# Peptides against a protein of PDB entry 6FRK: the designs that were tried, part 37

Target 1, 411 residues: chain A of PDB entry 6FRK
Amino acid sequence: NEEVLNAMLKEVCTALLEADVNIKLVKQLRENVKSAIDLEEMASGLNKRKMIQHAVFKELVKLVDPGVKAWTPTKGKQNVIMFVGLQGSGKTTTCSKLAYYYQRKGWKTCLICADTFRAGAFDQLKQNATKARIPFYGSYTEMDPVIIASEGVEKFKNENFEIIIVDTSGRHKQEDSLFEEMLQVANAIQPDNIVYVMDASIGQACEAQAKAFKDKVDVASVIVTKLDGHAKGGGALSAVAATKSPIIFIGTGEHIDDFEPFKTQPFISKLLGMGDIEGLIDKVNELKLDDNEALIEKLKHGQFTLRDMYEQFQNIMKMGPFSQILGMIPGFGTDFMSKGNEQESMARLKKLMTIMDSMNDQELDSTDGAKVFSKQPGRIQRVARGSGVSTRDVQELLTQYTKFAQMVKKM

## One batch from the design tools (peptide; made by RFdiffusion4, then SolubleMPNN)

Design b1_p10_8_s2 (from b1_p10_8, 6 letters changed)
Fold by OpenDDE base, seed 3:
Structure b1_p10_8_s2 (fold): chain B 411 residues (1-411), chain A 10 residues (1-10)
Amino acid sequence: as target 1 above (411 residues)
Amino acid sequence: SLLELLKKLM
């Protein structure tokens, strides 16, 4: 029994190392899991694999919890949020995502570009801010980030902004001059929260990077970016361990909507390849899909129409990038998540919707839409002509609908 | 469940 446990723990440790989890954390987790597993309960014929998985999951949850409550902005106050992180971490994009998140929640939000080192940083921030209708401040002529940050914070305080986000310079490497500049900016603006932005794709470098930032500036929150790529997210555990600060948000792509509040359970489930079932449910619930209750009720009665399928495709399109949804479903491997397949999948859904836009209400609202078309084949030709597609494309849609309707009847 | 539906839709 101990040999079997040690073999399974070796496989788990290998998988965690391949997920960019720091070797020290993996060793500590192995010891904690070994101490938490009752060998007598393992002898009773319980599924040893499930017990080990549960113990590993529980210890990973503890590694993501720093035991510190995340900072939250106070309504009706001026909350200054300073962003720090290396160049290429996604810091500037994440500032815009966070500003947009709070703006959508009804906060008066603004952005300050205090990145004087990166050519075009202010233009990039200005483009993103303008597209999202977020007020912004920066300079093309001032080279001191302390002056820009101080003037911008003062301006937006005087204008009664509630969320004031300051983007700082990033460098390619840990340089003492970068940390001194960040400390000078922090001392000048006195932020209510300092957010460290970390790229999940840097793998084993996450610990050393996160520690270097925490040793120089009072990091109170972490945001992890690029979790849509090959990054398994194990570096996030290293960031929490090094900073002793909670992860508050994750970046899941390049779009302004590719940003979500951090949830411990979903994140660990995704890290283990179990899928993000809860995050998918929460993302579906955060989409004001008021129509979901009526659909769920119809589905309980085994009724599924072409209109119900159309509404579901609209809902999927509102959920954002299809790759994110796929990556949240257990058993859809990373190979389906190539950026090329996402645009193709969205184009395919849009093509199917365009075919359905050429259907009449009798066809759309029929509880057996495929039978309506099979009884009158001239309908297929009408829909094909109306949507500018082949009769084959309409038949493929009806075949797909029939498969879904049969699956709904079995639920 | 909505998840089983989404898994079946994909």
Scores: peptide ipSAE 0.007, ipTM 0.498, DockQ to the pose 0.083
Fold by OpenDDE base, seed 1:
Structure b1_p10_8_s2 (fold): chain B 411 residues (1-411), chain A 10 residues (1-10)
Amino acid sequence: as target 1 above (411 residues)
Amino acid sequence: SLLELLKKLM
C-alpha cells in the first residue's frame, strides 16, 4: 500500500511540475499529503485514487490561501489601484480588463498611463480605454511618471471617480531603477492597493519574479494572466507563496471579457484537470442572456425546442474561444485545446445554426421538433435545400436535438 | 442544468 501510494504521489508530483508548480511547493505538498492520508482508510476499499486526489486538492487550496483577506474597493470612495509588473506580463491589458469589470458592475472607473518608458504605452492604453468607453489620462510630453500619476489621480479624484487604475512602467527585467520609479509613484499617489501582474506562462520563473517585486514594493494583490495558453496555472501558487498576497483576478484570454474574479476551488480543480464546472456556470450566467432565465425555466419543465438549442449555440459562440470553454469541461483534456479543433468546432456549430436558419417557426418552437419532421419528411428536404446541406446533415441535427430533448425531460 | 447539456453537446 505504501509503495502504491508513493507511485501515485510520484505521478501527481510530476503532473504538478508539468503544471508549473514550484519544485519546493511540490515537495512540501508531497509530505503534507503523505501525512494527511490515513493508510487504514485506504485499506478499507475506498478508491485510493479519489482519496489521494482529495488530499492533493486540499493541500493545493492551502497553498493558494495566503491567510490574508483580499483588499476590496469601497463603494462611493476614491480607490487608487496601482499596477506593477514586468513588460509583457499583460499588465496594461489587465488594467483595461479590471476597469471594464468594475464599469460593468456600475463603478465610475478610469485609467492612468504612467508608463513613460515604453514607446506607444499611452496609445495602447488609450485604444483599449476608448474601445471600452473608459475615461483615461496620460501624456505624450511629460516624461516623469510621478507627475503623470499625481496629476491623473488628482484629476479623477476631483471628478469623483471610484476606481482609479494607474498603469506603471514594467521594464524588461528587474532593475533598481524600475523599483525606485515604482516607489516614487507609490509615495506620490498613496495607492489603496498595489496589484502585481504575473504572466503564468513564465513557469518556474514565477517565484523569483514575484519575490523580487515583493522585496521592493508593498504588493497587496496578485493578478495572474495568460491562463488560456500553455500555462496550467501552477505559477500562481509560487506568486502567492512569494508575495503572501491573494490572487484577486485571473486573465483567461486576450478579450476584455476574458477576466474573472479568482475562485480557489475552480482554479485548483482546473489545475488538476478536473475541469471548472463552477467557472463555466458563472461564465454562462455572466452572459446576461435575457433569455437564460426563460430557458432555465423551460428546462426545469422538461421543455427544449430547436430554437432553445439555436440560442445555446449563439451563447457558446459568445463565450469566446471554444478552447477555453472546453478546458472548463471535465474530461476535455489538452488534446481539444489544439487551435485546429476550436475552428472546426466553431465551424460545426455555425453549420448547425445555418441548418436551423432554414427552419420555420413551427419547426423551431415545437416541443418535439423531431416529431414534426418525422410526420412530414418533406420538411427535411425543404430545410436541406434551403441551407445547402444534405438531408443526412438535417437528420443528424434532429438526432442530436432528440438526444438533448430527452436529457432535458430527465432533468 | 445548462452546463450538463453543454457537456453533452460536445
Scores: peptide ipSAE 0.006, ipTM 0.488, DockQ to the pose 0.083
Fold by OpenDDE base, seed 2:
Structure b1_p10_8_s2 (fold): chain B 411 residues (1-411), chain A 10 residues (1-10)
Amino acid sequence: as target 1 above (411 residues)
Amino acid sequence: SLLELLKKLM
């Protein structure tokens, strides 16, 4: 039993390392999982794999929870939020995303560019802010970030802004001069929150970077960027461990709306390749799709037809960035997204819908659509000919439908 | 809610 546990834990540890989880955290997780698993319960013939998966999930959730409540802005107050992070971390873009997020929630929000080091930093911020209709402050002539930050904060305080976001200079490396500048700015403006912005794509370097920032400035919040890329997000665990600060938001793309509040459970589920079921639900609920109640009722009864899948594909096509939604669906993210841009993903979805357009009502409305086709293989050939696709493409669709229907039956 | 339903799956 201990050998089997150790073998399974080794596979999990390998997968976590491949997900950019720091080696020290993976080791600690292995020890914690081993201590949390009752070996006597494992002897009783319970599904050892499920127990280990649950224990791993639980310990990953604990690693993302710093035990500190996230700072939240107070309505009707002046909340100063200072951003810190390396150049190229997505810090400046994230300032604009956060400002836009609060503006859309009805907060009086503004942006200050205190990045005097990077040529064109103010122009970039001004462009982003203007596009989003966010008030901004900065200078083309002032070289002291402390002066710019102080003047900008004072200006926007006097104008009764509720959310005052200060973007600071980044550097390409951890430099003492950067940390001194950040401390001087922080001391001058007295921020209510300091947000460290981390690029998830830096992998194993996340811990060392996050620690270097926390050791120099009082980081109270983390934002993780570039989670739309090849970054598996394991670096986020390292950032939380190093900063002892909660992740408050994640950046999920290049657009100003590719920004969402951090949720622990969905993030860990995605990290483990289980999909982001909660994020999918939230997006489905935010769309206020009139047919959402009827779908929920069918799902509650474990009923899922090819028609229901078709309707969901129509809804997904209406939801916007298709890449984000497919990555949230368990078992679709890896097979559908790993090889294509958003346009290819939409083209694949449209192809699946075109295959379903060649199905009859008996096939579409069957609660066991795959069995209808398996009993009468001539249906596959008919649908393939009708939609101009191979019989293999129809079989792949039916395989996907079967995976979905099995998930719904487990609901 | 759909959220409560899917929380039962996790």
Scores: peptide ipSAE 0.000, ipTM 0.412, DockQ to the pose 0.027
Fold by OpenDDE base, seed 4:
Structure b1_p10_8_s2 (fold): chain B 411 residues (1-411), chain A 10 residues (1-10)
Amino acid sequence: as target 1 above (411 residues)
Amino acid sequence: SLLELLKKLM
């Protein structure tokens, strides 16, 4: 039993390292999981894999939770939010995303560009802010970020703005001059929250970078960016561990709407490939999609048909930013999204729908659609011909359906 | 909602 446990823990550790989780955190998680698993309960015939998965999930949740309450803005107050982070972390884009998020929630929000180091920083911020109809401040002539930040904060305080976001200079490397500038800005504006923006794609460097910022400035919040890319999100654990600060938001793409509040359990579920059921829930609510009560009742009974899947694909296509939504559906996210851009993902979904359009009602409405096709392989060839696709494409669709239907039956 | 179901399934 201990050898089997150690083998499974080795696979989990490998997967976490491949997810950019820091080696020290992976070692700690391994020991914590090993200590949390009762070997006697494992002997009683419980599903050893499910027990290990639950223990891993529980320990990952603890690693993402710093035990510190996230800062939240106070309604009717002037909340100054200072952004810090390296150049290329997505900091400037994230300032605009956060401003837009609060604006959509009915907060009086503004942006200040205190990045005097990067040529065109103010033009970029102005362009993004103007497109989103967010008020902004900056200078083309003032070179001192402290002056710009102070004047901008004072201006927007006097105008009774509730959310005042200050974007600071980034550097390509950790430089003492950057940290001195950040401290001077922070001292001048006295921010209610300092947000460290971290690129998840930097992998094992996340810990060292996050620590270097925390050691110099009082980072109170973390935003993780580029979680739509090759980054599996393991760097987020490193950021929390190094900063001892909660992740408040995540950036999930380049669009201004590719931004969501961080939720621990959904994030860990997504990291483990369990799907982001809660994030899908929030996104469906945000989009005001009609409550498919009929689908709810079917799923409660463990019933899921190819027609139910087709209706879900139609709903997904209505939801817009397709990359985010597919990544939230259990069993569809990883395999569909890893191989293309949003347009290719939409084209793939449209292809799957076109395959289903060539199915008959008996195939679509069967509670075991995959079994209907497996019993009569000639149906696969008919559907393939009708939709202009290969028999392999139809088999891939049926494999996806089977994975989803098995999840629904386990729910 | 698909929402409430997903919440009940969690």
Scores: peptide ipSAE 0.005, ipTM 0.392, DockQ to the pose 0.030

Design b1_p10_8_s3 (from b1_p10_8, 7 letters changed)
Fold by OpenDDE base, seed 3:
Structure b1_p10_8_s3 (fold): chain B 411 residues (1-411), chain A 10 residues (1-10)
Amino acid sequence: as target 1 above (411 residues)
Amino acid sequence: SLLELLEKLM
């Protein structure tokens, strides 16, 4: 029994190392899992694999929890949020995503560009802010980030902004001059929260990077970016361990909507390749899909129409990049998440919707839409002509619909 | 579940 446990723990440790989890954390997790598993309960014929998986999951959840409550902005106050992180971490994009998140929640939000080191940083922030209708401040002539940050914070305080986000300079490496500049900016503006932005794709470098920032500036929150790529997110555990600060949000792509509140359980499930079932449900619920309750009720009655399928395709299209949805479903491996397949998948959904736009209400609202078309084949030819597609494309849609309707009847 | 439906959509 101990040999079998040691073999399974070796496989888990290998998988965690391949997920960019720090070797010290993996060793500690192995010891904690060994101490948490009752070998006598393992002898009773319980599924040893499930018990080990549950013990590993529980210890990973503890590694993501720093035991510190995340900072939250106070409504009707001026909350200054300073961003710190290396160049290429996604810091500037994440500032815009966070501002947009709070703006959509009804907060008066603004952005300050105090990145004087990167050529075009202010133009990039201005472009993103203008597209999202977020007020912004920066300079093309002032080179001191302390002056820009101080003037911008004062301006937006005087204008009664509630969320004031300050983007700082990033460098390619940990340089003492970068940390001194960040400390000078922090001392001048006195932020209510300092957010460290970390790129998940840097792998084993996450611990050393996160520690270097925490040793120089009072990091109180972490945001992890690039979790849409090959990064399994194990570096996030290293960031929490090094900073002793909670992860507050994750970046899941390049779009302004590719940003979500951090949830511990979904994140660990995804890290283990179990899928993010809860995060998918929560993302579906956060989309004000007022139509979801009515659909769930119809689905409970085993009713599924072509219109119900159309509404589901609209909902999927509103959820944003299809790759994010795929990466949240258990069993959809990374190979389907190539950027090329996302555009093709969205184009395919849009093609199916265009075919359904050429259907009439009798066809769309039939509880057996495929039978309506099978009884009158001339309908297929009408829909094909109306949508500019082949009769085969319409038949493929009806075949998909039939598969779904059969599944709904089995639910 | 909505998930089993989505898993089968793809």
Scores: peptide ipSAE 0.000, ipTM 0.439, DockQ to the pose 0.083
Fold by OpenDDE base, seed 4:
Structure b1_p10_8_s3 (fold): chain B 411 residues (1-411), chain A 10 residues (1-10)
Amino acid sequence: as target 1 above (411 residues)
Amino acid sequence: SLLELLEKLM
C-alpha cells in the first residue's frame, strides 16, 4: 500500500511540477498528503485514487489560502489601489480590467498612470480608459511618478471617486531604483491596497519575483495574469506563499472582460485538470438558475443523463449570448467567438438540442445513454431521421455525452 | 474541462 501511495504521489508531484508549482511547495504538499492519508482507510477498499485526489485537492486549497482576509473596497469611501509588478506582467492591462470590473459593479472608478519610465504608457492607459469610459489622469511632461500619483489621487479624491487605481512603472528586471520609486509612491499616496501583478507564465521564477516585491513593499493582494496561455497556474501558489497575500483576481486573456474574481475551488479544480465543473456550478449559481442544486447533487453522485445535458444546454441558452457565457468561462476570451461564431455556436447548440428532442425518455433518462444507443443501433437511425440530421451527428453527440458522463463518474 | 467538452460539442 505504501509503494502504491508513493507511486501515485510521484505522478501527482510530476504533474504539479509540470504545472509550474514550486519544488518546495510540491515537497511540502507530498508530506502533508502522506500525513493526511490514513493507510487503514485505504485498506478498507475505498477508491485509493479518489482519496489521494481529495487529499491533494485539500492541500492545494491550503496552499492558495494565505490565512488572511482579502482586502475589499468600502462603498462610499475613497479606496486607493496601487499596482506593482514587472514590465510585461500585464500590470497596465490589469489596472484597466480592475477599473472596468468595479465600474460595471456601479463603483465610481478612475485610473492614474504613474508610469513615467515606459514611453507611451500614458497613451496606452488613456486609450484603454477612453475605450472603457473610465476617467483617467496622467502627464506627458511630469517625469516624477510621485508627483503624478499624488496629484491624480488628490484630484480623484476631491471628485469623490470610490476606486482610485494607480499604475506604476515596471522594469524588465528587479532593480533597486524600481523599488525605491514604488516606496516613494506608496508613501505619498498611502494606498489602501497594494496589488502585485504576476505573470503566471514565468513558472519557477514566480516565488523569487513575488518575494522580492513583498520584501520591498507591503503587498496585500495578488493578481495572476496570462492564465489563458500555457501557464497552468502553479506559479499562483508560489505568489501566495511568497507574499502571504490572497489572490483577488485572475486575468484570463487580453480583452478587458477577461478578468474574474479569484475563486479557490475552481482554480484548484482547473489546476488538477478535474474540469471546471465547480467553476461552472459557481457561475450557474451566480446566474441564479433555479435547478442548480439538483444538478450539483446529480454530479456529486456521478449521475449524468442526456436529459441532464439537455437541461444544461437550455440553461446555457437562457444565459443569453454565448459570447457572454464564454467570456465568463475562464480561458475563453470574447474574441474567441466573433458574433458570427456566437450565432454559429448557438445554432450548433440548438441542433444538439433538436437531436435530443427526438430521443425518448428511456434514452434521455438512462445513466448510460450511450450504451442504450450502442445496444440498439436502430435508435441512432430513428433519432437521426426524427431530427433531420445524419447518423454521424447523433454519434458525435453520443460520443461527447459519453466523455462528459465519464468525467462526472470520476468526480 | 466541461468547457472543452462544450467546445467539442459545439
Scores: peptide ipSAE 0.006, ipTM 0.356, DockQ to the pose 0.035; fails the geometry check
Fold by OpenDDE base, seed 1:
Structure b1_p10_8_s3 (fold): chain B 411 residues (1-411), chain A 10 residues (1-10)
Amino acid sequence: as target 1 above (411 residues)
Amino acid sequence: SLLELLEKLM
């Protein structure tokens, strides 16, 4: 039993290292998991794999919890949020995403560009802010980030903004001049929160980077970016361990909507390749498709039609890059994240929709669509001819629909 | 869930 445990823990440790989890954290997790597993309970015929998975999950949840409550903005107050992090971390994009998130929640939000070091920083922020209809401040002539930050914060305080986001210079590397500039800006504007933005794609470098920032500036929150790429998110654990600060949000793509509040359970589930069931439900629900409430109500009553399935395919196509959706589904691992599989999956959905476009309302709105087709096989041939597909393709669609309708009836 | 549905589609 101990040999089997050690072998399984070795596989888990390898998978965590491949997920960019820091080697020190993986070693500590291994010892904590060993100490948490009762070998006697493993002897009782319980699924050893599930027990180890649960123990690993529980210890990863502890690694993401810094034991510090996340800062949250106060409604009706002026909340100054300063962003820090390296150039290319996604900091400027994340400022816009956070501003847009709060704006959609009914907060009076604005953006300040205090990056005087990077050419075109203000133009990039202005472009993002204008696209999202977010008020912004910056200068093309002022070179002191302290002056820009101070003037911008004062302006937006006087205009009674609730969320005042300050984007700072990131530089390409950790430099004393960068940290001095950050301290001068922080001292001038007195931020309510300092957010460190970390790129998850830097892998094992996450710890050293996060530590360097925490040792120089009072980082109170972390945002992790580029979790849509090859990064499995293990660097986030390193950031929490180094900064002792909670992850408050994650960036899950390039779109302004590819931004969500950090949830520990879904994140760890995704890190373990268990999928993010909750995040995909939330993302489907955040798509305020007026029809989503009506669908959820039908699903609660065990009703599911071919039309309801068609509407779901339309919703999936609206959720953005299909690779992100698939990466939230359990069992759709990294192999589906190849750009080739996204186009093929979208083409497959579009083909299924084209088949359904050749169905009549009686077929689409039947609570047992498969039975309608089984009773009158001539319908399959009509739909196949109408959509330019084989009768087999229509039968495959009906077989998929039947599997769904049976699941909905069991909910 | 809608998700358990989507998981079986693919």
Scores: peptide ipSAE 0.000, ipTM 0.400, DockQ to the pose 0.081
Fold by OpenDDE base, seed 5:
Structure b1_p10_8_s3 (fold): chain B 411 residues (1-411), chain A 10 residues (1-10)
Amino acid sequence: as target 1 above (411 residues)
Amino acid sequence: SLLELLEKLM
């Protein structure tokens, strides 16, 4: 029914707007999804639900893909990376995160502070760089960012650095003088890549800001910051559309390790509230936990038990920065993290594990654990008593499990 | 979530 489709598309559009997706992109997506559905509905008696979900997902993937391959540094060369972005975007912190990322990959990395406008910019960069053991350059006396950037780039080129990151001044207002200064710095150092750093929390302002930077300097890459907050990341679509440049990394917190390569599929899955199952699997695989192959195989077969969820929670507790990993689990998204610190999030997982410790093997190993509990409500009361929790807490766990298990069945 | 919204609509 066309009325049902239009109602669904209206609510999808509303949710995308609530995710900070630009109104123009939402309109374009609506038209593209409608056209895709009309073509596929004519072709197959397929489940309309899966078709709409797939069409929405596919069009969001296209909006994140600028059709341009991301710039990558060349090993054994001197790669100059200039950072641009507004004050408060997390630009300076992101410079340190990127330098640390490449350093951990065995690149010879350095940082240059060409932010002369902000008092204490060099001290902040120096503090971050020193903590990470990254070489740095800057001045307390030179006020021309072109001189600082040029001298720093020359110094680190002569010292055979492979990754030379230049942080520039950010301003609260887009002043023409800032853009001219950025252009002068870019012309002087001739960067191999210009990275625009965008705060995901600025919402509908993302397009206009990203465009203003692209209109003045040749932005070739985007980094999105503050994806650990309430920002659903819809502004990232606006940045890609305005800059025509790929997102290369995302910032997911304040720690230097709260930084990861951008992956399209996980990001769109998270934007849709589907969680980042692939990114979770990849992080799980990076830990070389022997039990991971068996889990990946179960996930590939659309099987997910309460035991598999328990094992995942155990693995998550071993993985370190817990905030990032919870934000990858479906149903443990931004709302689970927004209410508490990392310790509260760990306490919540320990509580969920304690509930599961009171379950029996039939409950834990069922491919439909929620149905086992729904068929025999006395099980919920037993588990609640055994774990010292309310029946509501057990029902909330089963609801989270059901959401995750339904998602695994859709993979 | 957008998925829950899609799920509620469908």
Scores: peptide ipSAE 0.000, ipTM 0.388, DockQ to the pose 0.020

